# Designs tried in a protein design run: peptides against a protein of PDB entry 6NYY. Part 195

Target 1, 212 residues: chain A of PDB entry 6NYY
Amino acid sequence: KHFEQAIERVIGGLEKKTQVLQPEEKKTVAYHEAGHAVAGWYLEHADPLLKVSIIPRGKGLGYAQYLPKEQYLYTKEQLLDRMCMTLGGRVSEEIFFGRITTGAQDDLRKVTQSAYAQIVQFGMNEKVGQISFDLPRQGDMVLEKPYSEATARLIDDEVRILINDAYKRTVALLTEKKADVEKVALLLLEKEVLDKNDMVELLGPRPFAEKS
Target 2, 212 residues: chain A of PDB entry 6NYY as posed
Amino acid sequence: KHFEQAIERVIGGLEKKTQVLQPEEKKTVAYHQAGHAVAGWYLEHADPLLKVSIIPRGKGLGYAQYLPKEQYLYTKEQLLDRMCMTLGGRVSEEIFFGRITTGAQDDLRKVTQSAYAQIVQFGMNEKVGQISFDLPRQGDMVLEKPYSEATARLIDDEVRILINDAYKRTVALLTEKKADVEKVALLLLEKEVLDKNDMVELLGPRPFAEKS

## One batch from the design tools (peptide; made by RFdiffusion4, then SolubleMPNN)

Design b2_p29_6_s1 (from b2_p29_6, 8 letters changed)
Fold by OpenDDE base, seed 4:
Structure b2_p29_6_s1 (fold): chain B 212 residues (1-212), chain A 29 residues (1-29)
Amino acid sequence: as target 1 above (212 residues)
Amino acid sequence: SEFLELLEKLFNGEVISREEIEEVFRKAE
């Protein structure tokens, strides 16, 4: 319980019980979080879903809590699935509303950062090769990049390709599972909080064996 | 938003410089 609460505080911040969402806002959040939840459910290398909530916490209007895998090493495929899960909220909003909220913008920022990390930090690209650059930390003065402008452009191109691939994969998945996203969203609107058991009842067992 | 425009460009296959991407992220903070 203490560990879950600590994770909730880190991910969602403190619950702001005083913040009442308007019905349309609540609907948007429900479909956004449902997108994350469903993407995570049907992606093998996504983290297991623990909790989905549309109760506002901290600066967020909703959150999906996942059990982080204690992994020090990630494959490209694992990182791609994580990117797709992160895009799930945005893609859901696009599919159901044809519009994207500010919450979806933050998700895209995370995906972009992940893509850069994969290409630059981990060298997980055949074209760029094994290049490891320390990405400037937030607030660090962008010191002289230790690579040429040509390399920078190549990195940018490969980042774009990676993000586009993740986006297309997420669109395909959530389009196929559109009915499941709607079921989760509707149940969220009713219960405000869903756990893993609710998801199993609604969608069936997760199609991937939990790695014990 | 500048960020959404950046994304549209990325998804449309437009080449965006790392500097432009970093600037958009910096502003979104």
Scores: peptide ipSAE 0.016, ipTM 0.379, DockQ to the pose 0.665; fails the geometry check
Fold by OpenDDE base, seed 1:
Structure b2_p29_6_s1 (fold): chain B 212 residues (1-212), chain A 29 residues (1-29)
Amino acid sequence: as target 1 above (212 residues)
Amino acid sequence: SEFLELLEKLFNGEVISREEIEEVFRKAE
């Protein structure tokens, strides 16, 4: 319990008990987080869901907490599933509300960063080839890119393709599982916090064997 | 934000110049 709380504080920040979400905002957050949760549930390489909350915290209006895999190397498939999970909130908002909130903007940024990392840092693209660039961390204005403008354009194109693929996959998944997203969202609105057991009760066992 | 607009363009399959991408990222920092 203490370890989980410590991780929650690091990821979500301190609970801001003082910010009461308006009912419509709370609804949006519930469906957003339900999108993340359901995407993570049905994606094989997504991290196991530990907790979903719509209680506002320092960095957001809600959060989904996952058991981080101590994995330093990811396959392309694993990274794709993580991208899809990250897009789950945005896609859920689109499916249910036909609008995207500012919360979904952060998800898109994260996915974009992941895509660039895959293409440039990990060389996980057949068109770009096996290139690994020591990309400066965010904030290091490296004036000189270690690759040509032509390569940069190719990278940008492949990043776009990768993001679009992840987006389409997420849309397909959450459209298929729309009823499950609804169930999770409604239960979130009732309980405000869901754990893995709540998800099992609601959706059934996760279709993937948990690696112990 | 210009960043969001850029991302939307990317998602919509619009051709965005590298310069535009870099400018948006620079402004978002």
Scores: peptide ipSAE 0.018, ipTM 0.416, DockQ to the pose 0.465; fails the geometry check
Fold by OpenDDE base, seed 3:
Structure b2_p29_6_s1 (fold): chain B 212 residues (1-212), chain A 29 residues (1-29)
Amino acid sequence: as target 1 above (212 residues)
Amino acid sequence: SEFLELLEKLFNGEVISREEIEEVFRKAE
């Protein structure tokens, strides 16, 4: 218990006991976090959910805690599922409220970062190819762009395509699982904190074997 | 944000170290 709490403090930040969410804000956070939780539940390569909370911590109004995999190599499919999980909050807000909060903007930023990394660093794009740019080390005045303007435009286009694909996948998933998102959100509003066992009771067992 | 700035730099063809890119991504995770 103490170790889990310590990990929660490190990952989720310190609980702001003084921050009282308005009922509407609390509802928004519940559906946002439910979106993340449900997306992670039904995506094979998403990290397993450990805890989801609508108790404000640090700079966040809520959080979903996942078991991080110490993995140095990611497949395209793994990264896509991770992107979809990251978009889960934003998509949930769109489905249930028809509006996107500032929290959803941060999720989009994270997804954009992931998409760029996939294309530029990992070369995980058929059009761009294995570009894995040996980015010059800090201090090497490489005055020349490592790639042409045409390549830069191609990278931008492919980043947008990848984000859009992840977004569409997340919309499709959470639309199909809309009732599950609502169940999780409502239970969050009641209990404020859910663990893996609560999710199993509510949604059934995760359809993917947990690779320990 | 540091990331949007990073993206802008990259799209503008500015040279950014791999370490800087990785750091920005780690912060986003």
Scores: peptide ipSAE 0.012, ipTM 0.360, DockQ to the pose 0.077
Fold by OpenDDE base, seed 2:
Structure b2_p29_6_s1 (fold): chain B 212 residues (1-212), chain A 29 residues (1-29)
Amino acid sequence: as target 1 above (212 residues)
Amino acid sequence: SEFLELLEKLFNGEVISREEIEEVFRKAE
């Protein structure tokens, strides 16, 4: 009941455009966004952080903005790190609060979609093979799957494995960097918006060279 | 939410049918 109410409150709070976040909600958002930011900071193939904010914009209570690389081709490692970065908010909430909010749901949905895309569309799985399937675009009810039910089950299993691997990697990373997540979260609560320079000042230079 | 529960199950390595996953995703849209 309390969890459902908390979810409803978070969902309701997310939908309410102009409302000043309650201190506890603001704290949750700060740690969530800090999780994304720190994960992205310490993952080589994550996109470079541009800005992290806990100022509500539109339907979002906070966001981490990254500079997308103008690349059309991604390696498995790149996609994995992106998945980990996407899981950063959820994992942060788990580490610090022992509970997951609705913001973490959207992240998990994104990761799940990414995992399916990797396995089905990109053929980035040894068990499924190097087969590209046309995955339905977001929102299209694909009535007909281009693969057998047996293949579908295999894909589902491999998706779970991939997500679990990304999750474990993110947990390990953010547990190691727990103090950094807290530093970022606390600074977010103070400044509400952080840029790359703030992160450098707080955490030191990003350990990976920005690939142009 | 049903979606969160499903996802937690997935992360916990619980066996969830594809149909159940698809249904939860559909309901969350």
Scores: peptide ipSAE 0.018, ipTM 0.358, DockQ to the pose 0.523

Design b2_p29_6_s2 (from b2_p29_6, 8 letters changed)
Fold by OpenDDE base, seed 5:
Structure b2_p29_6_s2 (fold): chain B 212 residues (1-212), chain A 29 residues (1-29)
Amino acid sequence: as target 1 above (212 residues)
Amino acid sequence: SEFLELLKRLFSGEVISREEIEEVFRKSE
């Protein structure tokens, strides 16, 4: 539940207090959300895209909404693809603008938290082994470590590796699909909201069967 | 941002203490 919530929050995109986006800001949001959408489209274990929007809602400037899977157990591959999807917005901004926004930084923070959760909470790392620790809630400082300093160092190293792998994978994917990201971003700027059908028209059918 | 710089350092292979990571996370909240 907490991990799923963390991923859902990352999909919330750029948060600014002002609901009125300047044209350049709107463009940035469009490419950011397009990055999430396209990453999700071409990652096998990503959740099916329902909606992508650049209309500000509350504090969010844009979002990509996916069909949540009621899944209690995730494979490492599934979690990796989810991390890549989360990085999609940041990577898109980097590819198209050569800079990242504060929203893209938040995505990276969330991926980092997800990586720690995978390794420490779920024990989904071959080097660390099958361990589960009761980690404090997202945002809470870990005051007490239920593991040795040596284990802590190992965890930190493996977290770094995992995040780096997810990042590289996302960069490779969105670089390959750069034209698709641009198509989605441009259509977002026009329609402000896209659904699955819009994505099919732009990109073709999703290469992976929708796991209902 | 401090967070981006931290990540760049991490990706470069630098070993950063968990305390420093946590501090950066706290500031990014």
Scores: peptide ipSAE 0.017, ipTM 0.369, DockQ to the pose 0.547; fails the geometry check
Fold by OpenDDE base, seed 2:
Structure b2_p29_6_s2 (fold): chain B 212 residues (1-212), chain A 29 residues (1-29)
Amino acid sequence: as target 1 above (212 residues)
Amino acid sequence: SEFLELLKRLFSGEVISREEIEEVFRKSE
């Protein structure tokens, strides 16, 4: 219920500003980033982990850095795993703290954006169809709504479904790997920065070959 | 997000320049 409401708020434009976390919130950040890291570790189509940090940089208090694949085309499965990885922080907070911080709002926003992109741009939805909605050409006054209100509602509904699916998948994964999330979080609290080697030492080798 | 806001604007029937659309999409990638 809370997640659906959160999606609705994001879709509705009620974005909560991410707040700079206090030093006392370092634990929350560690578990958040651990969620991302572990999700990425155990999802086949997630980008390879490069670095996880809870050292504040600019407005961010932590991050998981991944090596992006030089690919312009993504499969639905690849995008789904990427969405799950993005939800990893939020789901971790929910599992361990029973609450979601403002930091998790940005992740939800990113996932929501991805979902819309998949449905609208890539036509990766059976109900909406394989419609690449042609963005208006340069100079064409978009005189007409690219989408009817009915189509917009359909897109919104399908976006919610897609995000919910990704969320459920992430919850299942991180619940199964809860101990691993905790291990990573605790190590982050100690070292503040982890690399791929640290993850291998802690969790074992990533179960998927890095597709270059 | 700029992307979601863009979509809302588009869905509302607002006329948005292609340049603005492309910029928002580029940023969302």
Scores: peptide ipSAE 0.014, ipTM 0.356, DockQ to the pose 0.054
Fold by OpenDDE base, seed 3:
Structure b2_p29_6_s2 (fold): chain B 212 residues (1-212), chain A 29 residues (1-29)
Amino acid sequence: as target 1 above (212 residues)
Amino acid sequence: SEFLELLKRLFSGEVISREEIEEVFRKSE
């Protein structure tokens, strides 16, 4: 218990017990976090869900805690699922409320960053090719223009495509699992905090074997 | 975001130190 609380404090920040969400805000947060949780539940390469909370912590109004896999190499599929999970909150808000909050904008920013990282760092795009950011070692010549303007435009276009693909995938998933998102959101409104066991009870076992 | 701005700068051909790049990446994680 103490160890879990310590991890929660590090990852989620300090609970702002003084920040009282208005009922409508609380509802929005519940559906937002439910979107993340459900997306993560049904995406094979998403990190396993540990905890979902709508209790405000730090600068956030809610959070979903996942067990990060310590891996140094990511496949394109793994990164895509992570992007979809990140979009889960935004997509949930869109499905249930027809509007996007500022929290959803932050998620879009994170996804955009991930997309650029995939294309630029990992070269995970057939059109762009292997753009290895050989980050110059300390003392090596400063990166002159590594990319032509044409390459930069191509990267931008491919980033947009990747984000759109992740978005469409997330919309399809959460639309299919709309009832599950609602169940999770409603339970969050009741309990404020859900763990993996609550999710199993509510949704059934995660369809993917936890790779230990 | 600082990360997106960094990428834009890199794509524009601006020379950016490794330390600055690494710092922005760490903040984005």
Scores: peptide ipSAE 0.014, ipTM 0.347, DockQ to the pose 0.069; fails the geometry check
Fold by OpenDDE base, seed 4:
Structure b2_p29_6_s2 (fold): chain B 212 residues (1-212), chain A 29 residues (1-29)
Amino acid sequence: as target 1 above (212 residues)
Amino acid sequence: SEFLELLKRLFSGEVISREEIEEVFRKSE
């Protein structure tokens, strides 16, 4: 309980019970969170879903909680699936509403940061090669890049490609699973909070064996 | 929003500098 609450505080902030979402806002949040949840459900290397909620917490209008796997080493495939899961909310909004809300801005930031980290920090690109640079932290003065402008452009190109690949993969997945996204969204609108058991009842068992 | 436009540009295949991306994110905060 304390650990879950700590994770909730880190991910969602403090629950603001006083924020009443308008019906259209609530619907948007439900489909957004359903997109995250379903993407995470059907992506092998996504973190297991613990809880999905459309109850506003902190600055967020909803959240999906996942059990992070304690891993020190990530494969490119693992990071790609995590990127896809992060894009799930935006892609869901696009599929169901034909628009993307500003509430999903943080998700794109996370995906972009992940992509840069993969290319620059981890050297996980055949074209760029093994480059390991510390990504500037938010608020750090962008000190002189330890690499050439040509290398910077190459990194930017490969980051774009990686994000596009993750986006296309997410679109394909959630389009295929559109009915599942809708089921989750509708149940969220009813219950406001779903757990893993609710997801199993709706979608069946997660198709990936829980790695013990 | 500037952010949505950035996203459209990224997904259209446009090459956008890291600096521009970071600036858009900074403004969205």
Scores: peptide ipSAE 0.016, ipTM 0.346, DockQ to the pose 0.767; fails the geometry check

Design b2_p29_6_s3 (from b2_p29_6, 9 letters changed)
Fold by OpenDDE base, seed 3:
Structure b2_p29_6_s3 (fold): chain B 212 residues (1-212), chain A 29 residues (1-29)
Amino acid sequence: as target 1 above (212 residues)
Amino acid sequence: SEFLELLERLFSGEVVSREEIEAVFEKSR
């Protein structure tokens, strides 16, 4: 309980019990969070879902809590699945409402950041290669990019490709699992908070073994 | 926001830790 509360505080902040969502806002949040939850459920390298909530916390209107992995190294596949999970809310809104919220735009920014990190810092691209850029040390503002304009363009192009791939993968997944997203969203509207057991009851066991 | 700051750092060429990247994903959920 104390550990879960600590994680919840770190991820979502304190619940804003005084913030009342309008019914349409609550519905949007429910489908958004259901998108994250379902994407995470069916992606092998996504973290296991612990809790999903549509109760406003901190700066967010909803959140999903996952079991953090103590992992120092990420594979390309792991990062891709995490990107897809991050896009789950946005894609859900698109599938169900044909529109995206500002929250969904923020998720896109997060995915963009992840993509640049993968391409530039981790060398997780065959075209860009494992280029060890003399990247400035942490905290140094670099006025000039440590690579040529041609390399910069290549990086930008490959970042775009990576984001698009993650997006397409997420669209395919949540379209296939559309009924599951609906089930989760409706149950969220009823209970406001779901745990892993609720998800198992609703969707069945997660198809991937929980790696401790 | 914390995320905008991280984006700016990344785009400036600053090395962002994997821990910070992980934190971005956790907050996006």
Scores: peptide ipSAE 0.017, ipTM 0.365, DockQ to the pose 0.060; fails the geometry check
Fold by OpenDDE base, seed 1:
Structure b2_p29_6_s3 (fold): chain B 212 residues (1-212), chain A 29 residues (1-29)
Amino acid sequence: as target 1 above (212 residues)
Amino acid sequence: SEFLELLERLFSGEVVSREEIEAVFEKSR
Protein backbone atom coordinates (compact mmCIF):
# COMPACT_ATOMS: atom_id res chain seq x y z
CA LYS B 1 0.00 0.00 0.00
CA HIS B 2 2.67 2.54 0.92
CA PHE B 3 4.78 1.64 -2.08
CA GLU B 4 1.77 1.84 -4.38
CA GLN B 5 0.92 5.25 -2.98
CA ALA B 6 4.45 6.42 -3.51
CA ILE B 7 4.33 5.29 -7.14
CA GLU B 8 0.96 6.97 -7.54
CA ARG B 9 2.43 10.22 -6.30
CA VAL B 10 5.29 9.98 -8.73
CA ILE B 11 3.06 9.14 -11.68
CA GLY B 12 -0.09 11.08 -10.93
CA GLY B 13 0.95 13.73 -8.50
CA LEU B 14 -1.43 14.87 -5.80
CA GLU B 15 -5.09 14.25 -6.45
CA LYS B 16 -6.63 17.52 -7.49
CA LYS B 17 -9.85 17.04 -5.55
CA THR B 18 -11.14 20.31 -6.96
CA GLN B 19 -11.29 19.43 -10.64
CA VAL B 20 -14.77 18.16 -11.37
CA LEU B 21 -14.77 16.57 -14.79
CA GLN B 22 -17.79 17.19 -16.92
CA PRO B 23 -19.71 14.01 -17.77
CA GLU B 24 -18.44 14.02 -21.35
CA GLU B 25 -14.87 14.59 -20.21
CA LYS B 26 -15.22 11.82 -17.66
CA LYS B 27 -16.48 9.50 -20.38
CA THR B 28 -13.53 10.36 -22.60
CA VAL B 29 -11.08 9.73 -19.77
CA ALA B 30 -12.75 6.42 -18.92
CA TYR B 31 -12.40 5.12 -22.47
CA HIS B 32 -8.86 6.50 -22.69
CA GLU B 33 -7.75 4.74 -19.53
CA ALA B 34 -9.67 1.61 -20.50
CA GLY B 35 -7.63 1.56 -23.70
CA HIS B 36 -4.40 1.61 -21.73
CA ALA B 37 -5.67 -1.01 -19.30
CA VAL B 38 -6.91 -3.44 -21.94
CA ALA B 39 -3.82 -3.04 -24.09
CA GLY B 40 -1.67 -3.75 -21.05
CA TRP B 41 -3.82 -6.74 -20.14
CA TYR B 42 -3.48 -8.51 -23.48
CA LEU B 43 0.14 -7.62 -24.25
CA GLU B 44 2.53 -10.21 -22.90
CA HIS B 45 5.42 -7.87 -22.22
CA ALA B 46 3.38 -5.02 -20.81
CA ASP B 47 3.84 -4.28 -17.14
CA PRO B 48 1.15 -5.77 -14.91
CA LEU B 49 -1.74 -3.43 -14.20
CA LEU B 50 -2.04 -2.45 -10.56
CA LYS B 51 -4.63 0.29 -10.74
CA VAL B 52 -6.57 2.35 -13.25
CA SER B 53 -8.30 5.56 -12.24
CA ILE B 54 -10.34 8.32 -13.82
CA ILE B 55 -9.89 10.57 -10.82
CA PRO B 56 -7.91 13.60 -11.95
CA ARG B 57 -4.41 13.74 -10.54
CA GLY B 58 -1.73 16.36 -11.07
CA LYS B 59 -0.86 16.31 -14.78
CA GLY B 60 -3.52 13.91 -16.04
CA LEU B 61 -7.27 13.48 -16.07
CA GLY B 62 -6.76 9.80 -15.32
CA TYR B 63 -3.99 7.27 -14.94
CA ALA B 64 -3.07 3.64 -15.20
CA GLN B 65 -0.56 2.36 -12.67
CA TYR B 66 1.62 -0.59 -13.49
CA LEU B 67 4.12 -2.65 -11.59
CA PRO B 68 7.41 -1.68 -13.13
CA LYS B 69 9.66 -4.51 -14.10
CA GLU B 70 13.17 -3.95 -12.92
CA GLN B 71 14.64 -4.82 -16.26
CA TYR B 72 17.78 -3.23 -17.59
CA LEU B 73 17.57 -4.83 -21.02
CA TYR B 74 14.46 -4.88 -23.13
CA THR B 75 13.91 -6.92 -26.24
CA LYS B 76 12.43 -5.28 -29.28
CA GLU B 77 9.21 -7.16 -28.61
CA GLN B 78 9.06 -5.90 -25.06
CA LEU B 79 9.57 -2.33 -26.14
CA LEU B 80 6.96 -2.72 -28.86
CA ASP B 81 4.40 -3.94 -26.34
CA ARG B 82 5.18 -1.00 -24.09
CA MET B 83 4.68 1.33 -27.02
CA CYS B 84 1.36 -0.34 -27.81
CA MET B 85 0.24 0.03 -24.21
CA THR B 86 1.16 3.71 -24.34
CA LEU B 87 -0.89 4.10 -27.51
CA GLY B 88 -3.88 2.33 -25.96
CA GLY B 89 -5.57 5.50 -24.77
CA ARG B 90 -5.25 7.27 -28.11
CA VAL B 91 -6.45 4.26 -30.06
CA SER B 92 -9.42 3.79 -27.75
CA GLU B 93 -10.48 7.41 -28.26
CA GLU B 94 -10.19 6.95 -32.00
CA ILE B 95 -12.22 3.72 -32.01
CA PHE B 96 -15.02 5.01 -29.80
CA PHE B 97 -15.16 8.75 -30.49
CA GLY B 98 -13.35 9.33 -33.78
CA ARG B 99 -11.48 12.18 -32.12
CA ILE B 100 -8.18 12.60 -30.34
CA THR B 101 -7.83 14.65 -27.20
CA THR B 102 -4.75 16.45 -25.91
CA GLY B 103 -4.13 13.44 -23.67
CA ALA B 104 -3.91 11.23 -26.71
CA GLN B 105 -1.45 13.67 -28.24
CA ASP B 106 0.74 13.31 -25.20
CA ASP B 107 0.65 9.52 -25.59
CA LEU B 108 1.88 9.87 -29.15
CA ARG B 109 4.67 12.11 -27.96
CA LYS B 110 5.71 9.50 -25.41
CA VAL B 111 5.72 6.78 -28.03
CA THR B 112 7.74 8.95 -30.38
CA GLN B 113 10.24 9.49 -27.63
CA SER B 114 10.44 5.78 -26.94
CA ALA B 115 10.96 5.05 -30.62
CA TYR B 116 13.84 7.50 -30.88
CA ALA B 117 15.42 6.04 -27.79
CA GLN B 118 15.14 2.52 -29.16
CA ILE B 119 16.62 3.35 -32.51
CA VAL B 120 19.37 5.70 -31.42
CA GLN B 121 20.55 4.23 -28.15
CA PHE B 122 19.51 0.64 -27.98
CA GLY B 123 20.44 -0.35 -31.50
CA MET B 124 17.06 -1.98 -31.94
CA ASN B 125 17.01 -1.10 -35.60
CA GLU B 126 19.07 -3.08 -38.07
CA LYS B 127 19.25 -0.26 -40.60
CA VAL B 128 20.57 2.41 -38.29
CA GLY B 129 22.89 0.06 -36.45
CA GLN B 130 25.33 1.27 -33.86
CA ILE B 131 25.83 4.96 -34.27
CA SER B 132 29.34 5.60 -33.07
CA PHE B 133 29.29 9.03 -31.58
CA ASP B 134 32.81 10.25 -31.98
CA LEU B 135 33.34 12.66 -29.17
CA PRO B 136 34.23 15.96 -30.75
CA ARG B 137 37.96 16.34 -30.42
CA GLN B 138 39.25 19.51 -28.83
CA GLY B 139 39.11 22.20 -31.52
CA ASP B 140 36.59 20.66 -33.85
CA MET B 141 33.48 22.76 -34.30
CA VAL B 142 30.87 21.29 -32.02
CA LEU B 143 28.75 19.74 -34.71
CA GLU B 144 25.21 20.31 -33.48
CA LYS B 145 24.50 16.68 -34.29
CA PRO B 146 27.03 13.89 -33.91
CA TYR B 147 25.63 12.27 -37.03
CA SER B 148 25.04 13.38 -40.59
CA GLU B 149 21.80 14.82 -41.86
CA ALA B 150 21.40 11.61 -43.82
CA THR B 151 21.62 9.59 -40.62
CA ALA B 152 19.12 11.92 -38.97
CA ARG B 153 16.69 11.33 -41.81
CA LEU B 154 17.20 7.61 -41.57
CA ILE B 155 16.48 7.73 -37.85
CA ASP B 156 13.35 9.80 -38.44
CA ASP B 157 12.15 7.35 -41.07
CA GLU B 158 12.75 4.35 -38.86
CA VAL B 159 11.05 6.08 -35.93
CA ARG B 160 8.02 6.65 -38.10
CA ILE B 161 7.99 3.01 -39.15
CA LEU B 162 8.27 1.82 -35.57
CA ILE B 163 5.47 4.10 -34.38
CA ASN B 164 3.26 3.03 -37.26
CA ASP B 165 3.88 -0.62 -36.46
CA ALA B 166 3.02 -0.08 -32.81
CA TYR B 167 -0.05 1.91 -33.80
CA LYS B 168 -1.32 -0.76 -36.19
CA ARG B 169 -0.74 -3.45 -33.59
CA THR B 170 -2.65 -1.44 -31.00
CA VAL B 171 -5.52 -0.75 -33.39
CA ALA B 172 -5.77 -4.44 -34.23
CA LEU B 173 -5.70 -5.45 -30.58
CA LEU B 174 -8.22 -2.93 -29.29
CA THR B 175 -10.52 -3.51 -32.25
CA GLU B 176 -10.51 -7.21 -31.43
CA LYS B 177 -11.02 -6.41 -27.75
CA LYS B 178 -13.43 -3.52 -28.31
CA ALA B 179 -16.08 -5.07 -26.10
CA ASP B 180 -13.55 -5.45 -23.29
CA VAL B 181 -12.51 -1.81 -23.61
CA GLU B 182 -16.13 -0.79 -23.30
CA LYS B 183 -16.67 -3.05 -20.27
CA VAL B 184 -13.68 -1.52 -18.52
CA ALA B 185 -14.72 2.01 -19.44
CA LEU B 186 -18.26 1.50 -18.16
CA LEU B 187 -17.01 0.00 -14.92
CA LEU B 188 -14.59 2.92 -14.52
CA LEU B 189 -17.50 5.31 -14.88
CA GLU B 190 -19.20 3.50 -12.01
CA LYS B 191 -16.29 2.82 -9.66
CA GLU B 192 -13.83 5.53 -10.81
CA VAL B 193 -10.98 3.25 -9.69
CA LEU B 194 -10.26 -0.32 -10.71
CA ASP B 195 -7.62 -2.70 -9.46
CA LYS B 196 -6.21 -5.94 -10.80
CA ASN B 197 -8.98 -7.96 -9.16
CA ASP B 198 -11.67 -5.88 -10.84
CA MET B 199 -9.98 -6.55 -14.17
CA VAL B 200 -9.84 -10.30 -13.49
CA GLU B 201 -13.52 -10.33 -12.59
CA LEU B 202 -14.39 -8.39 -15.71
CA LEU B 203 -12.06 -9.88 -18.32
CA GLY B 204 -10.91 -13.11 -16.75
CA PRO B 205 -7.37 -13.93 -15.75
CA ARG B 206 -4.63 -12.26 -17.70
CA PRO B 207 -3.60 -14.62 -20.50
CA PHE B 208 0.04 -14.51 -19.47
CA ALA B 209 1.47 -16.27 -16.48
CA GLU B 210 2.71 -13.82 -13.93
CA LYS B 211 6.41 -14.31 -13.64
CA SER B 212 6.69 -15.11 -9.96
CA SER A 1 10.89 19.93 -21.67
CA GLU A 2 13.02 17.32 -19.96
CA PHE A 3 12.12 15.01 -22.75
CA LEU A 4 13.20 17.33 -25.52
CA GLU A 5 16.36 17.92 -23.60
CA LEU A 6 16.87 14.19 -23.34
CA LEU A 7 16.34 13.81 -27.06
CA GLU A 8 18.81 16.57 -27.72
CA ARG A 9 21.29 14.84 -25.48
CA LEU A 10 20.75 11.54 -27.21
CA PHE A 11 21.08 13.13 -30.61
CA SER A 12 24.19 14.93 -29.47
CA GLY A 13 25.77 11.57 -28.87
CA GLU A 14 25.62 11.68 -25.13
CA VAL A 15 25.36 8.25 -23.61
CA VAL A 16 22.42 8.50 -21.29
CA SER A 17 21.78 5.79 -18.76
CA ARG A 18 18.73 3.65 -19.19
CA GLU A 19 17.59 4.70 -15.76
CA GLU A 20 17.62 8.33 -16.76
CA ILE A 21 15.76 7.58 -19.98
CA GLU A 22 13.14 5.63 -18.11
CA ALA A 23 12.84 8.33 -15.50
CA VAL A 24 12.17 10.92 -18.17
CA PHE A 25 9.62 8.65 -19.81
CA GLU A 26 7.88 8.06 -16.53
CA LYS A 27 7.72 11.77 -15.84
CA SER A 28 6.25 12.32 -19.26
CA ARG A 29 3.40 10.00 -18.40
Scores: peptide ipSAE 0.014, ipTM 0.383, DockQ to the pose 0.052; fails the geometry check
Fold by OpenDDE base, seed 4:
Structure b2_p29_6_s3 (fold): chain B 212 residues (1-212), chain A 29 residues (1-29)
Amino acid sequence: as target 1 above (212 residues)
Amino acid sequence: SEFLELLERLFSGEVVSREEIEAVFEKSR
């Protein structure tokens, strides 16, 4: 309970009980969160879903809470699946409404930042991995990029490729699972909060073995 | 690791500055 509350505070902030979503807005949020939930359900390396809520908390109108796997090492595939899960809300809105909300724009921003981190930090790109980043020495005001403008452009290009791949994968997945997204969204509109058991009842058991 | 924490923050939807990302990367090497 305390751990879940702590995670909820980090992800969603304090419940603002006072914000009543309009019905149309509530519908949008439900489909957005359903997109995250379904993407996470059918992606092997996504974190297990704990809770999905369309109750406004803090700055968010809804949230999907996942149990992060205690992993010290991430593969490229694992990071890709996490990116796809993050794009799930945006893609759901696109599929069902043909429009993207500000929340979906924020998800794209998050994915973009993740992609940069992956490429720059993990060297998970064959092209960028060959580039030596002269990291500034301790004490130099890192006002200067540790890499050339040419390297920056290469990173930007590879980030775009990675994001596009994640996006296409998410579109394919949620298009295939469109009926499941709708089922989850409709149930969210009724219950406002879903847990893992609700998802199992609705979609069946998650197709991936729970790595205990 | 600070790097994993940063990654978790990014995946959780936290907006992190490029400067902070780079700083964490420098510390991880």
Scores: peptide ipSAE 0.017, ipTM 0.387, DockQ to the pose 0.045; fails the geometry check
Fold by OpenDDE base, seed 5:
Structure b2_p29_6_s3 (fold): chain B 212 residues (1-212), chain A 29 residues (1-29)
Amino acid sequence: as target 1 above (212 residues)
Amino acid sequence: SEFLELLERLFSGEVVSREEIEAVFEKSR
């Protein structure tokens, strides 16, 4: 449950027609969402893109919607690609604007939670070993960790490594595909909503077979 | 760690330069 929540992009909510984004904000959101979309497009284990939008929903200023796979088991590689996809918006902002904000979404928090979940909850780290711990709930002051301080330090180190690796992978990908990110962002600014067909027209077919 | 501090800053809404972020990430490897 905590793991799924950490990776799941909150793409749901009522469209707030009343939130008029300023042109600069709209541009930022477009490039942010384009980053997610393009990262997802070129990552093998990312879910297929269904929709990308810069229309505000709930607290989000934009979103990329993917076809959820009813997959209960993820490989480490699959989780890494999902982390990279989650970082796509932030990295896009960095590439195009030379600065990072909190962005329209809580992407770094999600990636961080995903990393902790992989290492602590699922034991998906060779250094930490095959362990599973109860992660504290969001907002709970973790007064007592269910593991030693030495283990805590090791987990923190491995989390940092994992996040850093995902970040660098995303930077490399979106830097290579910078022109594609820009194309998507510009088209988003025009259409506000893109579907899979728009992406195919713009970028060509996704290089990975859609797993049915 | 400097990395965790950076994350905290970003989560607080601070605008951080690309250069600073890259420097912290490079050190975290």
Scores: peptide ipSAE 0.021, ipTM 0.377, DockQ to the pose 0.065

